# Ledger of designs, part 128: peptides against a protein of PDB entry 3ESW

Target 1, 322 residues: chain A of PDB entry 3ESW
Amino acid sequence: NNIDFDSIAKMLLIKYKDFILSKFKKAAPVENIRFQNLVHTNQFAQGVLGQSQHLCTVYDNPSWHSIVLETLDLDLIYKNVDKEFAKDGHAEGENIYTDYLVKELLRYFKQDFFKWCNKPDCNHCGQNTSENMTPLGSQGPNGEESKFNCGTVEIYKCNRCGNITRFPRYNDPIKLLETRKGRCGEWCNLFTLILKSFGLDVRYVWNREDHVWCEYFSNFLNRWVHVDSCEQSFDQPYIYSINWNKKMSYCIAFGKDGVVDVSKRYILQNELPRDQIKEEDLKFLCQFITKRLRYSLNDDEIYQLACRDEQEQIELIRGKTQ

## One batch from the design tools (peptide; made by RFdiffusion4, then SolubleMPNN)

Design b2_p19_5_s1 (from b2_p19_5, 5 letters changed)
Fold by OpenDDE base, seed 5:
Formats: C-alpha cells, structure tokens, sequence
Structure b2_p19_5_s1 (fold): chain B 322 residues (1-322), chain A 19 residues (1-19)
C-alpha cells in the first residue's frame, strides 16, 4: 500500500495546529491558582507581572505614534535608508529594508535627536555646564513634573552659581520628545515607542542589573534582533557580557504578544545567581502572561506567534543565533 | 530532551510545509 505521505503530512499539520491552539485556551483553574500564589508569594514574579502590565501595552498608542512621526525628520531618515538600501539591499529582497530602517533610526536617534544626560546642564548657566553640577539626591516630582509620569527627580546644585537644577526622570515618552535627554531608561523608553511608531514588532528588554534595551523582530533575519539605542547597536547581544564584562542574572523581554526570558541570549559569561525565582516558576509565569496577552487573537495569529516562539526557543537553547 | 523535541517538530514542520 503506497503510503500517501502527502495525506499524512496534511493530517499531521492539522493535528499540530490544533495542539498548539489548545495551549492558548483559557487557563485552567489550577493554573490560575498557581499564578496567583506565585505573584503573591514571590517578589520577582510580582515585579515581572507589574512590568508586563505596563510595558506590553503602553506603546500600542496610535496617538503617540502620530506624534512621533510628526516629530522625527522622516525625510532625512528615509533618504538615508533608501541610500543604504540602494547599495546592498536590492540583492536581499524587500524584507531587508526594515533592518536598514532600524539601523538608520539608531543612528538618527543617537547622533541627531537624543542626548545622554549623566548630569544636567545648569538651568541658569546654560549649555555645557554639567561638569559644574553636584548631585544632592533625589526627590518626588513637583506639580508640573507629575503631569508627565515622573516618579523621581534628581537634584543638582551648580558649583558656579549655586542654583538648583532639577532632572526629572520622565516616564512619559511624549515628554521625552521635548526634553530629548536621559539615561538608558529614557533612551530605551522613547526608542521603543519610535520603533513601534513605524509598525515594527518590538520588545522592551529589562535587565535586573540596571540596564534596558530593545529587541526588534527582523522579517529578513526571521528572528528577534538585539537593538540598543544607547550604543547604536544592532544585533550585538554579546556587548554586555563580553565587551562590558557585565555580570547579569536576568533579562526579560516584554512585548505586546508575550513575555520571554531572553537571559540566554545576553548572559554569555559571568552569570550571577538566578535565585530570585525557581526556573520552573519563571517559565510558567512568562508562559501564563503570554497566554493572557494572546487571549483575544485569532487562531491564525496564535499559530504564527507560536511558530515564532518555537524558533526563538531553539535559538535560546542552542545559544546561537540561527 | 526538550531541545530534541523542538528540533524534531521544527524539522517535521519544515518538511511538511515544503511538501
């Protein structure tokens, strides 16, 4: 009997799709209980949940996207992208254009648009006076600063004029379009919004050891790509562990469609103890949050995302970008 | 292993999608 391999193949694909979709059904009561117990008993889990409630959805704001696109020099950006694409991109197909776009956005953001602020300039003495600034500590926002989702204000005294300069740590990315300065938090926050405003699939990566960056899903490379706006870095996940010799314990990626432990992509050496949560509980937590984020998606969207998840898991297990 | 299972599934899917 000629085994109809084509028929078997089709049946297997159908069964596999059904199996995948079954994983994204409403959580069982036992899973809900486990989740509730975990987030109430484990501080790290509670932190991940809290971050997911903000970071997974905050950037999906069409009004913000419009404001971003109106604020950026799109003519310059696309001119530069088109120029780079014309050199090498035509041979690789249209999907590579978005990689060139992200690379140009990294350049534009760091070189033309945003500024690193270790210490602010003195509001009284003017530009290039940050060297004269002494930190006095931090305080809560005033009435004006509080309008822009500001939790902390760093206070500096000018050694030259004696005046106080406030450096609000704004979490409102629209305010950051005006201020155009900050540290890794402000950089990553606004840059995440910028990438989202171009319709890209982006995740916010939180590192427990006080750094943050992005991941962009490249349709050309068919994987999540490391993107650090502070470093103007594209596809260099090794920079922290290898170049900086940074010690790290956890890297968690937050996107609209999921929460993923991406530690294996970035922690290549000098791993700190992962003692904040059991590995099984972290895996469960990320899967549970991801399941909730996908609850309203259709079967085809769920299946496509599940296929992406599987590819990423292989990459993370192997420790090699495919 | 979980890795081997994922690899097997991916290889199977790739074969099935190309057929």
Amino acid sequence: as target 1 above (322 residues)
Amino acid sequence: SEEEQIELVLKAKEILEKS
Scores: peptide ipSAE 0.021, ipTM 0.679, DockQ to the pose 0.336
Fold by OpenDDE base, seed 4:
Structure b2_p19_5_s1 (fold): chain B 322 residues (1-322), chain A 19 residues (1-19)
Amino acid sequence: as target 1 above (322 residues)
Amino acid sequence: SEEEQIELVLKAKEILEKS
């Protein structure tokens, strides 16, 4: 009896698809209870949920994308991309072009567009006066600053003129297009929006130990790629653990289609105790939020994303960026 | 282990996609 291997393979694939899709069906009452209990009893879980409610959706704003694209020097960006792409002998239409685009956006953002702000310049004394600034502390936003999703304002006194300079920590990325300065938070926030504005699949990565960066999904590499705007870094997930010798416990990626514990990608040494939540509960939490984010997707979209998730999980387990 | 299960699933997928 010639085993119709093709028929068996098709049947297995159908059953597998159905199995995958079944995981993304509406959560059972028991899962909802577990989720609610976890978020109510565990502060870390509550924090992850709170971040997901913002970071997973905030950047999917077409009006913001338009403003970004109108603000950036697209002619310069694409000129540089085209130049580097052509230099390496790639043909037009290759998926690798997007990797060149992201690399140029990293360059452009760090070198031409945005500024690191350890201390602000004195508003009275002008440019290059940050050395004269003494921190006085932080306070809440004023009425004007509050319009731009400002959580805190750092206050500085100029040692030269005695005037006070405010450094609002804006969370509105559109305001950051105007101010063009900040620290890792502002950098990552605006850069995430920039990447999204080019139609890229992007995640915001939060590290518990006070750093943030991006990941973008490379169609060429067929994986999530580390992107740090502050460092002008592309595909260097090791920089924190190895180069900085940073101690870390959690790295959580937030995207429109899911929340993923990406700690294994970035925590290569000097791992801090993961004592904020049980591993099983964190896994459940991320999966539960991811499931909710996908509720409006069709079966084909769900299946494709699930396949991508599985590939990522293997990558994270094996520790090999292919 | 969950890891072994994932690896098995991926091997199965790879076989199915190449067939």
Scores: peptide ipSAE 0.020, ipTM 0.591, DockQ to the pose 0.305; fails the geometry check
Fold by OpenDDE base, seed 3:
Structure b2_p19_5_s1 (fold): chain B 322 residues (1-322), chain A 19 residues (1-19)
Amino acid sequence: as target 1 above (322 residues)
Amino acid sequence: SEEEQIELVLKAKEILEKS
């Protein structure tokens, strides 16, 4: 009896697909109860949920994508990408082009487009006057600042002219296209939108220890790739734990298709206590939110994303970026 | 372990998809 191995393989793939799809069915009443109880009783869980409600959807705005693409020097960007791709890309396949694009966007954003703002320049004295600025504290936004999703305004006094300069911490990434300055929050917020505007799969990574960055899904590398706009860093997840010797407890990635604990990718040493939530509850929370984000997707989309999730989980467990 | 199971599933899947 010649065993048709091809037929068996196809049957196994079908059964596996059905099994995966069964996990993404509507949540059972017990899961809803567990979720509600968790977010009402655990502050960290509530925080993750609150962030997911914003970060997972805010960047999927076609109007914002158009504004971004109209604001960037696309001619310069693509000229540089094409130049680097022409050297190496033809041998490695078409999918590598997006890696070159992300690398150029990192360069362009840091070198040509956006500025780090530890302290603002004095509005009266002009450019390169930040050294003369003394922090007076923070206050709420005024009526104009409130139009751009501003929660906090840092107040500075100029030591030279005595005038007050306001540094609004805008959360509106379109306003950041105008201001062209900020700290890690503003950098990551706008850069996430920039990457999304090129049609890329991007996640916003929140670190509990006051840093934020991106991940890009590289079709060439077939994995999520660390991207930090502040550092002009591509595929260097070790920079925080090793280079900065940073202590960290949680890194959570927020994307349109899911919420994932990516702590294992970035916390390589100096791990802080993970005492904010039980590991099982965090896993459940991320899976539950991810499931909700995928409710509108078809079976093929769900299956493809589930395959990516499994590959990522293996990567995170093995600690080896293949 | 859950890890070993996921690894086995992915290896099996990779073999099945290349086949």
Scores: peptide ipSAE 0.021, ipTM 0.666, DockQ to the pose 0.324; fails the geometry check
Fold by OpenDDE base, seed 2:
Structure b2_p19_5_s1 (fold): chain B 322 residues (1-322), chain A 19 residues (1-19)
Amino acid sequence: as target 1 above (322 residues)
Amino acid sequence: SEEEQIELVLKAKEILEKS
């Protein structure tokens, strides 16, 4: 009997798809208990859950996307993208256009749009007076600042005029379109929204050691690409471990379709102890949250995302992002 | 290892997608 290898291959693909889909079915009671116990007993797990509840969904706001697109100089952006695409993009295929777009958005954001704020300028003395500012500490938001999801306000005294300047740490990215200044948190927050406003697949990456950045899913490269708005960096995951010699323990990516431990992409040397959670528990946590985020998706969407997840896990294991 | 299992699954998938 000639073994119909094509029929066997088709059956194996069907069974494989069914197997993958079975992993994304509603969590068993035992998994729910494990999850609840983990987030109630482990502070790191609770933090990851809390971040996921915000970061995975907050940027999926069509009204915010419209405001962003109305605020940016789209004519300048697309002119620059078209110019770079016209040089080499046609040889690489149409999918590379989005990579050029992200690179231009990085340029535009850092050079033309947003400002780094280590210390604020003095509100009384005007521009370029931050050198005269002494930190006095932090306080809660006032009634006006509280309207823009402000958790803390840094207080500075001007050594020249003696006046107090407030630097509110706004978490409302729409307010950041107005203020156009901040540190890594404000930069990453607004830039994540900007990328989302162009319809891109974007994740927010949180590093435990006080840095944050983005990842963009490049259809051209067929992988998640490191994007740091502060550094105007595209596809340079090594900059923290190698260039900065930064010590790191955890990097967690938060997107609409999942939560992923991406530490292996960014922690290339100077690894700090991973003692905040058991590795098995972190893996379980990320998978459990990811599963919940996908509950409304159809079988084909779930399967496609699962295939993407597998490719990413292999990339992370093999260290092939170089 | 989980890595070897993933590699085996991918190789199997690649073979199945090319068939």
Scores: peptide ipSAE 0.017, ipTM 0.584, DockQ to the pose 0.324; fails the geometry check

Design b2_p19_5_s2 (from b2_p19_5, 8 letters changed)
Fold by OpenDDE base, seed 1:
Structure b2_p19_5_s2 (fold): chain B 322 residues (1-322), chain A 19 residues (1-19)
Amino acid sequence: as target 1 above (322 residues)
Amino acid sequence: SEKELIEKYLKAKEILKKS
């Protein structure tokens, strides 16, 4: 009996696909109860859920994408991408071009477009006066600032003229296209939107120890790639743990298709206690939110994403990004 | 280990995809 290995392989693939798809079906009542209990009893879980409700969907706004593309110097960007792409002579196909695009966007954003703001310049004294600014604290937004999703305004007094300068911490990324300044939060917020505006698959990475960055899914590298707009960094996940000697406990990635604990990619040494939630509960939480984000997807989309998730989990376990 | 199981699983999956 010639064992039809091809038929057996096809049957196994079908059964495997069905098995994977079964994991993404509507949550069982017991899972819903576990989820509700977790987010009501664990503050860290509440925080992750709250962030997911915003960060996973906010950047999928076509109107914002249009505004971004109209605001950026696309001619300069593509000119530089084409120039760098031509130097490498690699006919490595269309997928590598996107990596060059992301690298140029990092350059353009940091060097030409956006500014780091430790302290604002004095509104009265003009440019390069931030050295004269003394922090007075923070307050709520005024009526104008409130229009741009501003929760906090930092207040500064000029030591030279005595006038007050306000530094609103805007969360509206469209307002950031105008102001073009901020700290890691504003940088990552707007840069995430910029990458999304080019049709890229992007995640927002939140670190509990007061830093944020992006991940980009490179079709060329076939993996998630570290992207930090503040550092103009591409594929350098080690910079925090190794170069900065930063101590960290949690790194959580938020994207339209899922929430993933990516701590293993970035926490290479100096790990802080992971005591905010049980590891099993965090894993459950991320999977549960991911499952919800995928409810509207078809079986093929779910299967493809599940395959990508599996590859990522292997990378995270193997430490291949090290 | 979970790692070994995942590696075996991936290897099996790759074999199945190439079949």
Scores: peptide ipSAE 0.016, ipTM 0.527, DockQ to the pose 0.279; fails the geometry check
Fold by OpenDDE base, seed 4:
Structure b2_p19_5_s2 (fold): chain B 322 residues (1-322), chain A 19 residues (1-19)
Amino acid sequence: as target 1 above (322 residues)
Amino acid sequence: SEKELIEKYLKAKEILKKS
């Protein structure tokens, strides 16, 4: 009996696809109740939900993408990408070109475009005067600052001239194209938008221990790649745990197609207690939000994303033996 | 090992996708 392996494989693939798609159908009433109870009773769950409502959708704004592309020196960027791509002997049309683009965007953003701001320069004394700035605390935004999604303004006094300098912590990434300065929050916010403006699959990664970065889905590497604009870092998920010796408990990735606990990618040592939520409840929460984000997608898109999710979960379980 | 199970599963899945 010649087992038609091709026919069996096709049948198994169909059944498997149907099985995967069945998981992404509308949530059962019991799942909705569990979700509602979880977000009402667990503050961490509520926080993850709140972040997902913003971070999963805010960067999918075509008008913002246009503004970004009009603001960046695209000629310089592509010139540098083409130069480095050609230098390594790659043929045109290879998926690896996008990795070179992201690497150049990291370079361009850090070296040419954006500035780190521990303390602002004195508005009166001019450039390179941050050393003279004393923090006085934080306050709410004024009427002008409030237009740009500003939750907090840091206040500094110049020790030289005595003038007050305001450092608004803007959350509007379009305003950040003007100000071109900030800390990890502003860097990650604007850089996430920049990557999205090039049509890339990007996630915003929130770490509970006051850091944020991006992930980019590399079609060449066929995986999510760590991207930190502050560090000009590409595919170095170990930098926090190993290089910084940072203690961490949770890393949650937020993208248009899902919310994923990526803690296993970044927390390689010095793990803090994961006591904010039960592991099963966090897994349920992320899956539930992800399911909601995919409700408008067709069966093929859902299946492709589910296959990507499975590969990621396998990667996270195996650990990169780097 | 969980690793071997995952590798077998991935290999099976790749075979199924290429068929």
Scores: peptide ipSAE 0.013, ipTM 0.433, DockQ to the pose 0.219; fails the geometry check
Fold by OpenDDE base, seed 3:
Structure b2_p19_5_s2 (fold): chain B 322 residues (1-322), chain A 19 residues (1-19)
Amino acid sequence: as target 1 above (322 residues)
Amino acid sequence: SEKELIEKYLKAKEILKKS
């Protein structure tokens, strides 16, 4: 009896797909109980859940994407992308073009569009007066500032004229298109929206040790790529642990299709204690939230994302960028 | 896809021409 190996292979592939899809079915009652208990008893878990409720969906706003594309100098951006793409001898239509676009967006954002604000300039004395500014502390937003999702306002006094300057920490990325200034939070917030506006797969990465950045899924590299708008950095996940010698405990990525612990990509040395949650509970939490985010997707979308997740997990275990 | 990006860019240009 000639064993029909092709038929067996097809059957195994079907069974494998069904097995993967079975993991993304509606959560069992026991999983819901575990989730509820975890978020009610563990503060870190509650924080991750709260962040996921905002960061996983806020950037999927078509009206915001339109406003962004209307605000950016698209002619300059694409001119520069085309120039660098042609310089390296690539043919049109290659998946690598998107990597060039992200690199140009990093350049454009840092060099031409947005400004780092350690201290604001004095509203009375004008430009380049930040050196004369003394911090007085922080307060709540006023009625105007509250319109733009402002949680806190930093207050500064000018040593030269004595006037008060307010630096509101806006969380509305559309307001940031106007203000064009901030720190890592404002930079990452607006830059995440910019990348999303180009239709890219983007995650917001939160680090517990007061930094934030992005990841972009490169179709050319077939992996998640580190992107830091503050540093104009592309594919340099080592910069924090190695170059900055930063100590870190947790890096969590938030995207429309999932929440992932990406600590292994960025924490290469100087690891701080991971004592905020049990490792198995964090793994469960991220998987549970990811499962919920995918409930409306079809079987093919779920399968493709699950394959992507598996490749990322292999990458993170191996410590090698593929 | 690169095609979708180009389509978005072209659409953005059309919106800007109508405004």
Scores: peptide ipSAE 0.006, ipTM 0.354, DockQ to the pose 0.014
Fold by OpenDDE base, seed 2:
Structure b2_p19_5_s2 (fold): chain B 322 residues (1-322), chain A 19 residues (1-19)
Amino acid sequence: as target 1 above (322 residues)
Amino acid sequence: SEKELIEKYLKAKEILKKS
């Protein structure tokens, strides 16, 4: 009996695909009950859900992408990308071009476009006056600031002229294209939108210990790549744990296609207690939200994403960033 | 170990892709 190995292989692949797809079907009533109970009883779970409702979808705005592309110096960016890409003699194929693009966007954003703001300059005294600014605290937004999704406004007094300068913490990334300044939150927010505007697969990574960054899915590397706009960093997930000696408990990635605990990529040492939620419940939560985000996708899209998820989980367990 | 299971799985998946 000649075992038709090709037929068996095809049948196994079909069964495997069906099995994977079965995991992404609409949540069973029991899963919905578990989810509802979890988000109502666990504050961390509620926080992750709340973040997912914003971060997973907000950057998928074509109008914003157009505004970004119209605002950036695309001629400069592509000139620099082309220059760096040409040095490698095209030997690594077209997919590496996107890695060069992200690296140039990191350079451009930090060096040419956006500014770090520890303290604002005095609105009266002008540029390079931040040294004269004393924090008075924070307050709610005024009527104008409220138009741009501003939660808080930091208030500063100039020690020279005595005038008050407001530093609104805008969450509207389009407003950040105008203001061109902020801290890690503003940097990551706008830079996430910038990367999305180039049609890239991007996730927003939230660290519980008050930092945020991006991940970009490199087709060349075939993995999620650490991207930090504040640090002009590409593929350096170790910078927080090793270089900064930062203590961390949770890193959660938020993208249009899923929510993923990426803590294992970034927490290499000095791990803080993961006591905010049970590990099984966090895993369930991320999977449940991810399923919901994929409900409108076709079977092939779901399968491809599931294969990507599996590869990422393998990477995270192996601890091998190449 | 979870690592060994993953290595076996990857190897099996590569075999299934080559077949």
Scores: peptide ipSAE 0.007, ipTM 0.469, DockQ to the pose 0.243

